# Ledger of designs, part 39: peptides against a protein of PDB entry 3ZN8

Target 1, 125 residues: chain A of PDB entry 3ZN8
Amino acid sequence: LEEYDKIQKKMEDVMEGKGKLTLRDVYAQIIALRKMGPLSKVLQHIPGLGIMLPTPSEDQLKIGEEKIRRWLAALNSMTYKELENPNIIDKSRMRRIAEGSGLEVEEVRELLEWYNNMNRLLKMV

## One batch from the design tools (peptide; aimed at target 1 Q29 H45 L121)

Design b2_p28_6_s3 (made by RFdiffusion4, then SolubleMPNN; from b2_p28_6, 10 letters changed)
Fold by OpenDDE base, seed 3:
Structure b2_p28_6_s3 (fold): chain B 125 residues (1-125), chain A 28 residues (1-28)
Amino acid sequence: as target 1 above (125 residues)
Amino acid sequence: LLEKLLEQALKAGDKKAVLDALLAKHLS
């Protein structure tokens, strides 16, 4: 729980322009959330909008968990420099990461695109 | 759906909602 709070604070700092979200931060967040276990399955509410997040089916959860495991494999195959500065990852680096993690290059590209979109979103807040 | 929630939270200027949605995305 303490680690989770630290990650939340980091994300808040990024949204306020006090820092940069890195893949290292993403990795830490995923690990922390996985350690929370069933607590993460609690229905989440978005304050202010009154929107309730739909609960995925058990099968959809399994698919999501598998995707996360694959992304973790990719992250574990990255260098510290790449985790801190994902923008340096070129085609050659993507291929190395994919081969090292047992993923397709397209899966690594998808992870990086997801990160880029999230980082852009945080900066716009 | 998570992307839609993120967009709505951004439009509303609700930073907390954005953070919650981002966290939820990692849990999906």
Scores: peptide ipSAE 0.021, ipTM 0.492, DockQ to the pose 0.338
OpenDDE base, seeds 1, 2, 4, 5: peptide ipSAE 0.021, 0.018, 0.021, 0.020; ipTM 0.492, 0.488, 0.497, 0.522; seeds 4, 5 fail the geometry check

Design b2_p28_6_s4 (made by RFdiffusion4, then SolubleMPNN; from b2_p28_6, 9 letters changed)
Fold by OpenDDE base, seed 5:
Structure b2_p28_6_s4 (fold): chain B 125 residues (1-125), chain A 28 residues (1-28)
Amino acid sequence: as target 1 above (125 residues)
Amino acid sequence: LLEKLLEQAIKAGNKEAVLTAALALFLS
């Protein structure tokens, strides 16, 4: 909860939208998802989804919530420059972010890999 | 299910939907 508030404040300061996906965008989307409630409810509001998504179990929601908290912790430990240009994050920066967020370096790497994959994907959209 | 959602979002060219679906897929 505390990490969420810190990140929201950071996002309010940096509301400049760029054409490319940044970690700010990722953060904003995570916040938006949380505001809307369970991910299943959010997905139901996506246009074109005639798919009745099964309501996730309470346990599944908790697992997702924990992952969200971890990613928010990582994002909160990044500098504004890193959030804007995640490609500058090298091994040294990853280690710092991991230490600052209480995460394993591998978890930070996973987030960045996901971001890179998403950025590539979005360029094709 | 989430993978299908992601595919549909990509086909529709909806970047917000793509990001939402991808986040849901990874965070679930």
Scores: peptide ipSAE 0.338, ipTM 0.829, DockQ to the pose 0.550
OpenDDE base, seeds 1, 2, 3, 4: peptide ipSAE 0.303, 0.306, 0.230, 0.278; ipTM 0.812, 0.810, 0.754, 0.795; seeds 1, 3 fail the geometry check

Design b2_p28_7 (made by RFdiffusion4)
Pose (drawn by RFdiffusion4):
Structure b2_p28_7 (pose): chain A 106 residues (1, 21-125), chain P 28 residues (1-28)
Amino acid sequence: LLTLRDVYAQIIALRKMGPLSKVLQHIPGLGIMLPTPSEDQLKIGEEKIRRWLAALNSMTYKELENPNIIDKSRMRRIAEGSGLEVEEVRELLEWYNNMNRLLKMV
Amino acid sequence: LEEKVTFLTLMLHELVTPHTAEEVLEAL
């Protein structure tokens, strides 16, 4: 049930219920339909879950703040350690900056 | 603060449950 500390404390809570659906707990707005979130149980069917939560904990508690300092020598680093590929790391690293970015405009 | 918390919830649920997050984002 400044940002990095929140990301962990939040992503950790996003596993002990599902992947849960509490996405509709702090949104007074309305939804769309039910036949759509059905594709959430598909990723649950596999013995695994997601690649993101992999290389996510395979990083220092400071490297997630400014993933910009990460080079070609640092991407392959958290790649082989997590079992993911260099490409699967980029999509993850280019996202840590987005959260710390779009949040500024909030 | 509440808006920031909602935003973070949406951003993180985009990774975990992207189809539910897309529905909420479209509805907003």

Design b2_p28_7_s1 (made by RFdiffusion4, then SolubleMPNN; from b2_p28_7, 15 letters changed)
Fold by OpenDDE base, seed 2:
Structure b2_p28_7_s1 (fold): chain B 125 residues (1-125), chain A 28 residues (1-28)
Amino acid sequence: as target 1 above (125 residues)
Amino acid sequence: EEERRRALLLLLSEQITPNLAQALLEAL
């Protein structure tokens, strides 16, 4: 719960333009969420969102869980400097991370692209 | 605010697609 609150505050700071979300923050958030269980169930209890959001099938939840597991493997293969500054991750670093995590380079690239898109979205909110 | 926070956490958990995430943010 304390880790969750810390990450939440950092996300709020990023949304206000007072900080940057790092891959370390992403890692901590994934771990916190796994402890709380599927937050998709929490969103289903939000009035109005349950109508607009397709309820993920059990199969979609399993696919999502596998993707999270792959992301954790990639994150665990990153250096501290890479986690704090993902923008330093070049092709050579991506390949090393992929090899260390048992992933394809394309999967590591997808994670980095997602992270960049997330940071853009947080700044727009 | 609490709902917005929960939506952002789901975004980070990769439990939702980027498109769904954007739709959530637009709906909040």
Scores: peptide ipSAE 0.070, ipTM 0.582, DockQ to the pose 0.328
OpenDDE base, seeds 1, 3, 4, 5: peptide ipSAE 0.063, 0.045, 0.065, 0.058; ipTM 0.583, 0.564, 0.584, 0.601; seed 5 fails the geometry check

Design b2_p28_7_s2 (made by RFdiffusion4, then SolubleMPNN; from b2_p28_7, 16 letters changed)
Fold by OpenDDE base, seed 1:
Structure b2_p28_7_s2 (fold): chain B 125 residues (1-125), chain A 28 residues (1-28)
Amino acid sequence: as target 1 above (125 residues)
Amino acid sequence: DEERRRALLLLLSEQFTPNLARSLLESL
């Protein structure tokens, strides 16, 4: 719970223009989520989630957990410079990260797209 | 603001695909 609150505060700071969300922040978030336990437990702490989304099945939760593990592998294959400035990640860097993490390039692209969407959302909120 | 906060929290779960994230952005 305390780790989740720290993540939320960081996101609020970014929304207020007091900070920038980086992939380093995403990495810290993933680690924090994993410390909280399985994704099912994390989702239970999100108020109003049950109103917006149906309760995920056990299989859906397993898929989500696997996705988080795969993203963590990608992040672990990034350089510090890439984590701090994800905008420098070009096609060549994506390929290197994919090869280093055992992922497809499309999976690395998916992570970056999610990150970009998150940054857009934070500016809108 | 509350709906936007909820959408953000959903994205933070990292369970969702970029496609779902895009759909959420479009709903804001």
Scores: peptide ipSAE 0.104, ipTM 0.629, DockQ to the pose 0.248
OpenDDE base, seeds 2, 3, 4, 5: peptide ipSAE 0.031, 0.081, 0.066, 0.036; ipTM 0.590, 0.605, 0.581, 0.588; seed 3 fails the geometry check

Design b2_p28_7_s3 (made by RFdiffusion4, then SolubleMPNN; from b2_p28_7, 18 letters changed)
Fold by OpenDDE base, seed 4:
Structure b2_p28_7_s3 (fold): chain B 125 residues (1-125), chain A 28 residues (1-28)
Amino acid sequence: as target 1 above (125 residues)
Amino acid sequence: SEQREQTLLLLLSQQFTPNLAQALLESL
């Protein structure tokens, strides 16, 4: 919970124009979430989500957990420099990360696209 | 603000499944 709150605070700081979210922060968040237990339990700790969204089906939770596991494999295959500055990840680095993690290059691209979209949204709010 | 909270929830939902993010967007 403490690590999770730190990541939320960092996201708030980024929205205020202080620093940027990195893939290291994403990694820390995934680890924090996994320490909380199954995804169903994690979702219960997200304020407002349980009020706004119906409880996901067991199949949806399994799909979500698999996605998190795959992205964690990609993150574990990145260098510290790449985690801190994902913008340096070119096609060659992306291929290396994919091969090292057992993922398709498109899955690594999807993670990076998600990260870029997240940073753009945080800066707009 | 409520807008910031909603954005944080959306971003968090995107970490799990696109379906959760979509469901959240539909609820806003």
Scores: peptide ipSAE 0.104, ipTM 0.608, DockQ to the pose 0.316
OpenDDE base, seeds 1, 2, 3, 5: peptide ipSAE 0.100, 0.101, 0.089, 0.088; ipTM 0.616, 0.588, 0.596, 0.597

Design b2_p28_7_s4 (made by RFdiffusion4, then SolubleMPNN; from b2_p28_7, 18 letters changed)
Fold by OpenDDE base, seed 3:
Structure b2_p28_7_s4 (fold): chain B 125 residues (1-125), chain A 28 residues (1-28)
Amino acid sequence: as target 1 above (125 residues)
Amino acid sequence: DEERQRTLLLLLSEQFVPNLARALRQAL
């Protein structure tokens, strides 16, 4: 409960312009989500998901869970400075992170693009 | 793949701020 409350307060502060979403915040949230159980069970608790998106097949859920595991590997290979300031991650840093996590450089780029999109959306709300 | 990314983004947004889930779903 205390961990969830900290994450919520952090996001409220970000939405109020008192802070920014970092990859450290993303990491903490992914860990919290994984404690709720498999992605299938978590998605069942999202109201209206079946209206906005087709219901994922079992295979699509497995792919989603694998993507989360791969992103965690990338995040675990980042320095504290990179997690707090993802904008410093250049091509050299991306290659190091990819090698350290056993990922392709393009997968690390995909994570960073996803993060940038998330942070942009949060600023528009 | 893009639809799966949107699903993951939606999932994370709802867990960060449940009260904002509706607004963020519309932006995704």
Scores: peptide ipSAE 0.130, ipTM 0.625, DockQ to the pose 0.110
OpenDDE base, seeds 1, 2, 4, 5: peptide ipSAE 0.117, 0.130, 0.130, 0.123; ipTM 0.623, 0.620, 0.611, 0.609; seed 4 fails the geometry check

Design b2_p28_8 (made by RFdiffusion4; failed a check: the pose's geometry)
Pose (drawn by RFdiffusion4):
Structure b2_p28_8 (pose): chain A 106 residues (1, 21-125), chain P 28 residues (1-28)
Amino acid sequence: LLTLRDVYAQIIALRKMGPLSKVLQHIPGLGIMLPTPSEDQLKIGEEKIRRWLAALNSMTYKELENPNIIDKSRMRRIAEGSGLEVEEVRELLEWYNNMNRLLKMV
Amino acid sequence: EEEEEKEEEEERLAFLNKLIEEKEEEEE
């Protein structure tokens, strides 16, 4: 049930209920429909879950803050350690900066 | 002050949840 520490404390809680649906707990707004979040049980059917939560814990508690310092020698690093590919790492690394970015404008 | 801090933390968490949701939708 400054940001990195929150990301872990949050993503860790995003597994001990589902993938849960508490996305509608702190949003006074309304939703759209129900036949849409049905594609959430699909990824649950597989023995695995997601590639993100993989290379996510395969990083230092400081490398997630500024993923910019990461080079071609550091991408392949958390790639083979997590079992993902260099491409599957990019989509993850280019996202840690987005959260620390769009959050500034909040 | 404590209530305001709690509200700000909740807003940040709610915003991060939206980003996570948007990222999931992009991959789908």

Design b2_p28_8_s1 (made by RFdiffusion4, then SolubleMPNN; from b2_p28_8, 13 letters changed; failed a check: the pose's geometry)
Amino acid sequence: MEEELKRKEEERRAVLLQLIREFELKER

Design b2_p28_8_s2 (made by RFdiffusion4, then SolubleMPNN; from b2_p28_8, 13 letters changed; failed a check: the pose's geometry)
Amino acid sequence: MEEKEKEEREKRRAALLQLILERERKER

Design b2_p28_8_s3 (made by RFdiffusion4, then SolubleMPNN; from b2_p28_8, 13 letters changed; failed a check: the pose's geometry)
Amino acid sequence: AEEEAREERERRRAVLLQLIEEFEKKEL

Design b2_p28_8_s4 (made by RFdiffusion4, then SolubleMPNN; from b2_p28_8, 13 letters changed; failed a check: the pose's geometry)
Amino acid sequence: KEEEERKERERRRAVLLQLILEKELKER

## One batch from the design tools (peptide; aimed at target 1 I46)

Design b2_p29_1 (made by RFdiffusion4)
Pose (drawn by RFdiffusion4):
Structure b2_p29_1 (pose): chain A 106 residues (1, 21-125), chain P 29 residues (1-29)
Amino acid sequence: LLTLRDVYAQIIALRKMGPLSKVLQHIPGLGIMLPTPSEDQLKIGEEKIRRWLAALNSMTYKELENPNIIDKSRMRRIAEGSGLEVEEVRELLEWYNNMNRLLKMV
Amino acid sequence: EEEEKEEEEKFMEEVLRTFLNKKRHEKKE
């Protein structure tokens, strides 16, 4: 059930219920339909889950704050350690900056 | 592979929306 500490404390809670659906707990707004979140059980069918939650815990508690410092020598680092590829790392690293960015405009 | 990426992007957007709304809720308190 400043940001990095929140990301972990949140993503860790996003597994002990599903992938849960509490996305509609702090949103007074309304939804769209039900035949859409049905593609959530598909990823659950596999023995695994997601690639993001992989290389995510394979990083220092400071490297997630400013993933910009990460180079070609640091991407392959958390790649082979997590079992993901260099490409699957980029999509993850270029996202840690987005959360710390779009949040500023909130 | 493309469908997997689209599903990952949808999940990422949901996680982001949940995080932003949590921050907005904290500010309102």

Design b2_p29_1_s1 (made by RFdiffusion4, then SolubleMPNN; from b2_p29_1, 16 letters changed)
Fold by OpenDDE base, seed 2:
Structure b2_p29_1_s1 (fold): chain B 125 residues (1-125), chain A 29 residues (1-29)
Amino acid sequence: as target 1 above (125 residues)
Amino acid sequence: DEEEKKLEKRFLERFQKLLLALKEKEKKE
């Protein structure tokens, strides 16, 4: 419960321009969400999802679960400095992270791109 | 189970707030 409150406050701070979302925050959010169970269970309760997105198939849910697992592996392979300052992650760091997590470099790049997009989205709200 | 339900509720409330904020912004654009 405390973690959710912290994450919520962090998100609000970012939306208000009082802070920056980091990959550490992303990690904390993912872990918090995982306590709710598998992606399928989480998605079933999101209001408006059915309006915004078609209901995911079982195969799509499996893909989503695998993506989460892979991203967690990547995050676990990052240094504290990288988690707090993702902008320092260059090609060399991406390669190291990929190798350490058993991922392709492109998958690490995808995570970073997603992070950047999410951070931008929160700032515009 | 009880703890999960509490976490779920908080998550949903937060997510709903975000969606509302996005909707409001869209209306202003």
Scores: peptide ipSAE 0.156, ipTM 0.586, DockQ to the pose 0.053
OpenDDE base, seeds 1, 3, 4, 5: peptide ipSAE 0.086, 0.090, 0.087, 0.089; ipTM 0.519, 0.527, 0.521, 0.516

Design b2_p29_1_s2 (made by RFdiffusion4, then SolubleMPNN; from b2_p29_1, 20 letters changed)
Fold by OpenDDE base, seed 1:
Structure b2_p29_1_s2 (fold): chain B 125 residues (1-125), chain A 29 residues (1-29)
Amino acid sequence: as target 1 above (125 residues)
Amino acid sequence: MEKERELEKRFLERFQQLLLAQVEQRLKE
């Protein structure tokens, strides 16, 4: 609970423009959520969202879990400098990360594109 | 304020959508 609260507070600070979301923050959140158990507990800790997210199908859950596992492998293959400043990841770094994680370069590109989309959404707040 | 809440909601929905999928599967195993 304490680890989750710290991550939520940091996300709130980032959304308020007090910070920048990094891949280190993404990594920490993935690890924390994997430890927290039932979705109901995760949703209870998000103030004001009232988000009844539709329960994805079992197949969608499995696909999502495998994708997260692959993204964790990519994140574990990044340097601290890359995690803190993902915009420095060029084609050479992306290839190294893919090789180190056993992923296709396109999967690493997809993670970076997802991160960039999140940062665009945050800048609109 | 209303646009900020919508953007926050969209961000959290998109960011958590993949994470929620993982948490639910681990409970079923």
Scores: peptide ipSAE 0.048, ipTM 0.529, DockQ to the pose 0.047
OpenDDE base, seeds 2, 3, 4, 5: peptide ipSAE 0.328, 0.229, 0.305, 0.291; ipTM 0.801, 0.708, 0.782, 0.776; seeds 2, 3, 4, 5 fail the geometry check

Design b2_p29_1_s3 (made by RFdiffusion4, then SolubleMPNN; from b2_p29_1, 21 letters changed)
Fold by OpenDDE base, seed 3:
Structure b2_p29_1_s3 (fold): chain B 125 residues (1-125), chain A 29 residues (1-29)
Amino acid sequence: as target 1 above (125 residues)
Amino acid sequence: KEEERRLEKEFQERFLQLLLALEKERLEK
C-alpha cells in the first residue's frame, strides 16, 4: 500500500512539473498498466483517449504490447544507477543492455528516445 | 483521492499516447 502511494505521488509530481521522470518511474508505470490487463482493456479505462487518438486497431495494440514487453526486458537489464539517471547511458551501456536483454541496440535507443520525449513533454505541464 | 486518480489516468493517457506516437513514427520510416 505504501509503495503504491509513493508511485502515485511521484506521478503527480511529474504531472505537475515538480518532479523528474526516471526510467524507474517508467518501469513502475508499465507494471501498473499491465496489471490492468491487455492494452485494449487499459484503453477502456482511460476516458477521453478516443478524442485525442483514433482507436487503435487490434494490430496496433499487439505491436504496442510487444513493444512494452521488449522495453521491460531492457529495463530489467539496466543498473539502478541507469534507471535513476538515464542520461548516463552511453553507447557502451546501450550495447550491454541490448545484449543482456536480447534486443537490438536500436531498440534500446528507441526506448531512451521515447523517455527523453516523454520527460520533456511532462515538464511542460 | 479522486484527484489522485484523475492525475494517474492522465499520466497513463499521456504515456500511452507517446508510446503509440513513437511506434507509429518508427513504422513509417
Scores: peptide ipSAE 0.175, ipTM 0.646, DockQ to the pose 0.038
OpenDDE base, seeds 1, 2, 4, 5: peptide ipSAE 0.163, 0.163, 0.164, 0.163; ipTM 0.642, 0.646, 0.643, 0.634

Design b2_p29_1_s4 (made by RFdiffusion4, then SolubleMPNN; from b2_p29_1, 16 letters changed)
Fold by OpenDDE base, seed 3:
Structure b2_p29_1_s4 (fold): chain B 125 residues (1-125), chain A 29 residues (1-29)
Amino acid sequence: as target 1 above (125 residues)
Amino acid sequence: MEKEKKLEEKFLEDFQLLLLAKVEEEKKK
């Protein structure tokens, strides 16, 4: 519950333009949500994200599972500084992360693009 | 609106999958 409250406050600060979402925040949320059930129940309590989102079916989850496992490997291969400020990740860092996680460089780039899109969205909503 | 909704849906899906992946990793330890 304490970790949940910290994450919610951080998300509120981001939505108000008082902070930024980091990959560290994303990682922390995954850890905290382990006992909270579906993320939809969490998102409805965040200002600006109160849209009733459809949850993926079990079959859809299975299809995406391998891709997300690969992204988790990438996150585990990042340094603290990179997780805190993903904007410092240049081509050399992307290659290192890819090699350490068994991913292609393009897959690491896709993860960073997703992060940038989400961070922008949270500031606009 | 439509693009934003799609990003939010993907975010929700990605987090659910990350949770599953983390649980499976811990079971193997």
Scores: peptide ipSAE 0.123, ipTM 0.576, DockQ to the pose 0.049
OpenDDE base, seeds 1, 2, 4, 5: peptide ipSAE 0.088, 0.093, 0.081, 0.107; ipTM 0.560, 0.563, 0.563, 0.579; seed 5 fails the geometry check

Design b2_p29_2 (made by RFdiffusion4)
Pose (drawn by RFdiffusion4):
Structure b2_p29_2 (pose): chain A 106 residues (1, 21-125), chain P 29 residues (1-29)
Amino acid sequence: LLTLRDVYAQIIALRKMGPLSKVLQHIPGLGIMLPTPSEDQLKIGEEKIRRWLAALNSMTYKELENPNIIDKSRMRRIAEGSGLEVEEVRELLEWYNNMNRLLKMV
Amino acid sequence: EEEEEKRAEFYAKVYNEVLGLKYEVKPLE
């Protein structure tokens, strides 16, 4: 049930219920439909879950703050350690900056 | 109220993107 510390404390809570659906707990707004979140149980069917939660904990508690410092020598690092590919790491690293970015405009 | 809605939308995006979920929300007018 400044940002990095919140990302962990949040993503960790996003597994001990599902992948839960508490996305509609702090949103006074309304939804769209039900035949859409049905594709959430598909990823649950596999023995695994998601590549993101992989290389996510395979990083220092400071390397997630500014993933910009990460080079070609650091991408392959958390790649083979997590079992993901260099390409599957980019989509993850280019996202840590987005959260710390779009949040500033909030 | 607008800031709370923007926060809520941001959270929804974080949830959807980390878990690969498809929950769409319409803000209240």

Design b2_p29_2_s1 (made by RFdiffusion4, then SolubleMPNN; from b2_p29_2, 17 letters changed)
Fold by OpenDDE base, seed 3:
Structure b2_p29_2_s1 (fold): chain B 125 residues (1-125), chain A 29 residues (1-29)
Amino acid sequence: as target 1 above (125 residues)
Amino acid sequence: SKLEELRALLNNLFANEFLGMNVEVLPLP
């Protein structure tokens, strides 16, 4: 709960032009959410999600759960420097992370793109 | 409120990435 609250506050700060959201922050948030149980249970604790969005199918939940596990593996394979400054992750680092986590390079790229998109959107709000 | 906007943003980002949904998000700059 503490880590979950921390990232929310940090995201608010980023929206105000203070600080930056890092993959370290994202990692902490995912871990905090995972402690609530499986994705299906976690979704019950995300305000507004179940009301504003269509109910995910069982298959969608399975895919999402697997993606979380895979991305955690990628994050666990990153150095602290990379987690704090994901922009330094070049092709060589990306390959290392993929190999170390058992993922395809494209999956690591997707994670990084998602992170970049998140930061861009936060700054737009 | 700003908090509500943040919540909506986070929900949409999460749903799009982890639930395979195509919900509307803010445009990229």
Scores: peptide ipSAE 0.504, ipTM 0.854, DockQ to the pose 0.169
OpenDDE base, seeds 1, 2, 4, 5: peptide ipSAE 0.417, 0.495, 0.496, 0.482; ipTM 0.809, 0.842, 0.842, 0.844

Design b2_p29_2_s2 (made by RFdiffusion4, then SolubleMPNN; from b2_p29_2, 14 letters changed)
Fold by OpenDDE base, seed 5:
Structure b2_p29_2_s2 (fold): chain B 125 residues (1-125), chain A 29 residues (1-29)
Amino acid sequence: as target 1 above (125 residues)
Amino acid sequence: SELEEKLALLDAKFANEFLGLNVEIIPLP
């Protein structure tokens, strides 16, 4: 919970314009979620929200674990500069990251697009 | 609060992407 609280504070800071969401923060979030287990444990303390959390099938869990593994591989293949400032990742960097992680370039692009979407969501406050 | 709602939405999107969950956030009546 302490690790999640730090991430939540980071998200709050971004929403308030006091910080920037980075891929390092994304990495930390992934690790935190893996440690904490089901999202229900994390979100149960948020008042005023009803959260429907269906139990995932075994197949869904395997798909999710594979996705996490692949994205962690990509993140681990990034430089510190890239993690802190993902907007510098051009086609050449993306190809290097893909090669270093054993992923397709399109998978690295997907991660970056997801990050951009999350960052936009946080800034729409 | 609006902040809590946005955080929940972010968490839901994250969980759906990584955990293969179908998280749905519903406003409490």
Scores: peptide ipSAE 0.114, ipTM 0.606, DockQ to the pose 0.441
OpenDDE base, seeds 1, 2, 3, 4: peptide ipSAE 0.109, 0.099, 0.104, 0.109; ipTM 0.594, 0.579, 0.587, 0.590

Design b2_p29_2_s3 (made by RFdiffusion4, then SolubleMPNN; from b2_p29_2, 13 letters changed)
Fold by OpenDDE base, seed 4:
Structure b2_p29_2_s3 (fold): chain B 125 residues (1-125), chain A 29 residues (1-29)
Amino acid sequence: as target 1 above (125 residues)
Amino acid sequence: KELELKRALLQNKFMNEFLGLNYEVIPLP
């Protein structure tokens, strides 16, 4: 819970214009969520802001868990500089990360696109 | 209320994109 609270505070700081969300922060979040137990239990704790999450189907949880595993593989194949500043990740770096993680380049691109979208949203809120 | 709604929408988007879930988070009043 303490690690999760630190990540929430980091997200709030970024929303206030204090700092930037990095892939290191994303990695820490995924690890914190996995330490909290099965994805179903994690989802039950996310409503801490008065948000009711519908209970996902078991199939949706399995898909989510597989996606988490793939993204962790990609993140584990990144350098410290790439984790701290994902904007330096070009096509050559994406290919290296994909090869190192056993993923398709498109899956690495999807992670980076998600990160960029999240970082834009945090700055708009 | 606006900040809470924005936070809820951000969390909803995060969860949907990250977990491959397709649900709508409605902030409780």
Scores: peptide ipSAE 0.132, ipTM 0.606, DockQ to the pose 0.358
OpenDDE base, seeds 1, 2, 3, 5: peptide ipSAE 0.117, 0.116, 0.107, 0.111; ipTM 0.592, 0.584, 0.576, 0.579; seeds 3, 5 fail the geometry check

Design b2_p29_2_s4 (made by RFdiffusion4, then SolubleMPNN; from b2_p29_2, 14 letters changed)
Fold by OpenDDE base, seed 5:
Formats: sequence, C-alpha cells, structure tokens
Structure b2_p29_2_s4 (fold): chain B 125 residues (1-125), chain A 29 residues (1-29)
Amino acid sequence: as target 1 above (125 residues)
Amino acid sequence: LEEELKRALLLAEFANKFLGLSYEILPLP
C-alpha cells in the first residue's frame, strides 16, 4: 500500500498530459487491471470493436498478484525522470532499481522490455 | 476513443503478461 501511494504521488508530479505511454501510465493501468471492472465499461464504449478477456482462475490471480507486486516495487524505486522517460534507464540505473526494489536486474529488464514492446504495439493502433 | 482503445490494449497485454490470459478483439454487436 505504501508503495502504491508513493508511485501515485510520482505519477501526479510527472503528469503533463503527454500522449506517449510512460511508466506512470503503466502504473495507473496496473491499478486499473487489479480492479478489472472499468475494463468492461471502457470496451463497451468502443463502437464495433471490443476486447474479450476471460475470467482468470484463482491460481492465475495469485501468480499475477505476485508479479504485479514485484513490478510495482521496481516502479516505486524509479525516479520521476525515469518514470516519464524510461529510455534513460541504462544498466547502472537498472542495477540501482533492482537493488532498491529487492529484484533481480533481469526482472527490471523484463519490465522495460515489456514497456518497449507495448509502445511498439500502441504505434500500430 | 483512440485513447480508450489504447488503454484497453494495455490492460489486455497486462492481463496476458501477469495472468497468462489470452484475449481477442471481437466486434461489438
């Protein structure tokens, strides 16, 4: 909970209404995902096109919650500048973030790679 | 609307990454 509050504050400080996906946006959407309710409402407002998500099993929820917790720890260990512009995160920054969050560097790298892949997907929309 | 779609895709990709869920884009009736 404390980590969530901290990153929420960071998000508010960094929020400038930019159109590109940032890690502050990633955080916000992780929280939205945990609620799962707003997704269906958003999808219903998209004319002629929806995204169907199946209901997760209990095991999927447990495993996913742990992964979410770990990624939130990483995000909470980032600076405002890193959250706004993740491209500045080099190997040294990744190591710092990993150490600060109690994660392996590879886990931080996975998050960043996922973020980059997401941006590629969003450009195709 | 575009932002909503982007958000939906982001959430779907999160669901895939964290929950192992597959998602489909379906036409709404």
Scores: peptide ipSAE 0.432, ipTM 0.820, DockQ to the pose 0.353
OpenDDE base, seeds 1, 2, 3, 4: peptide ipSAE 0.118, 0.115, 0.108, 0.317; ipTM 0.602, 0.591, 0.632, 0.756; seeds 2, 3 fail the geometry check

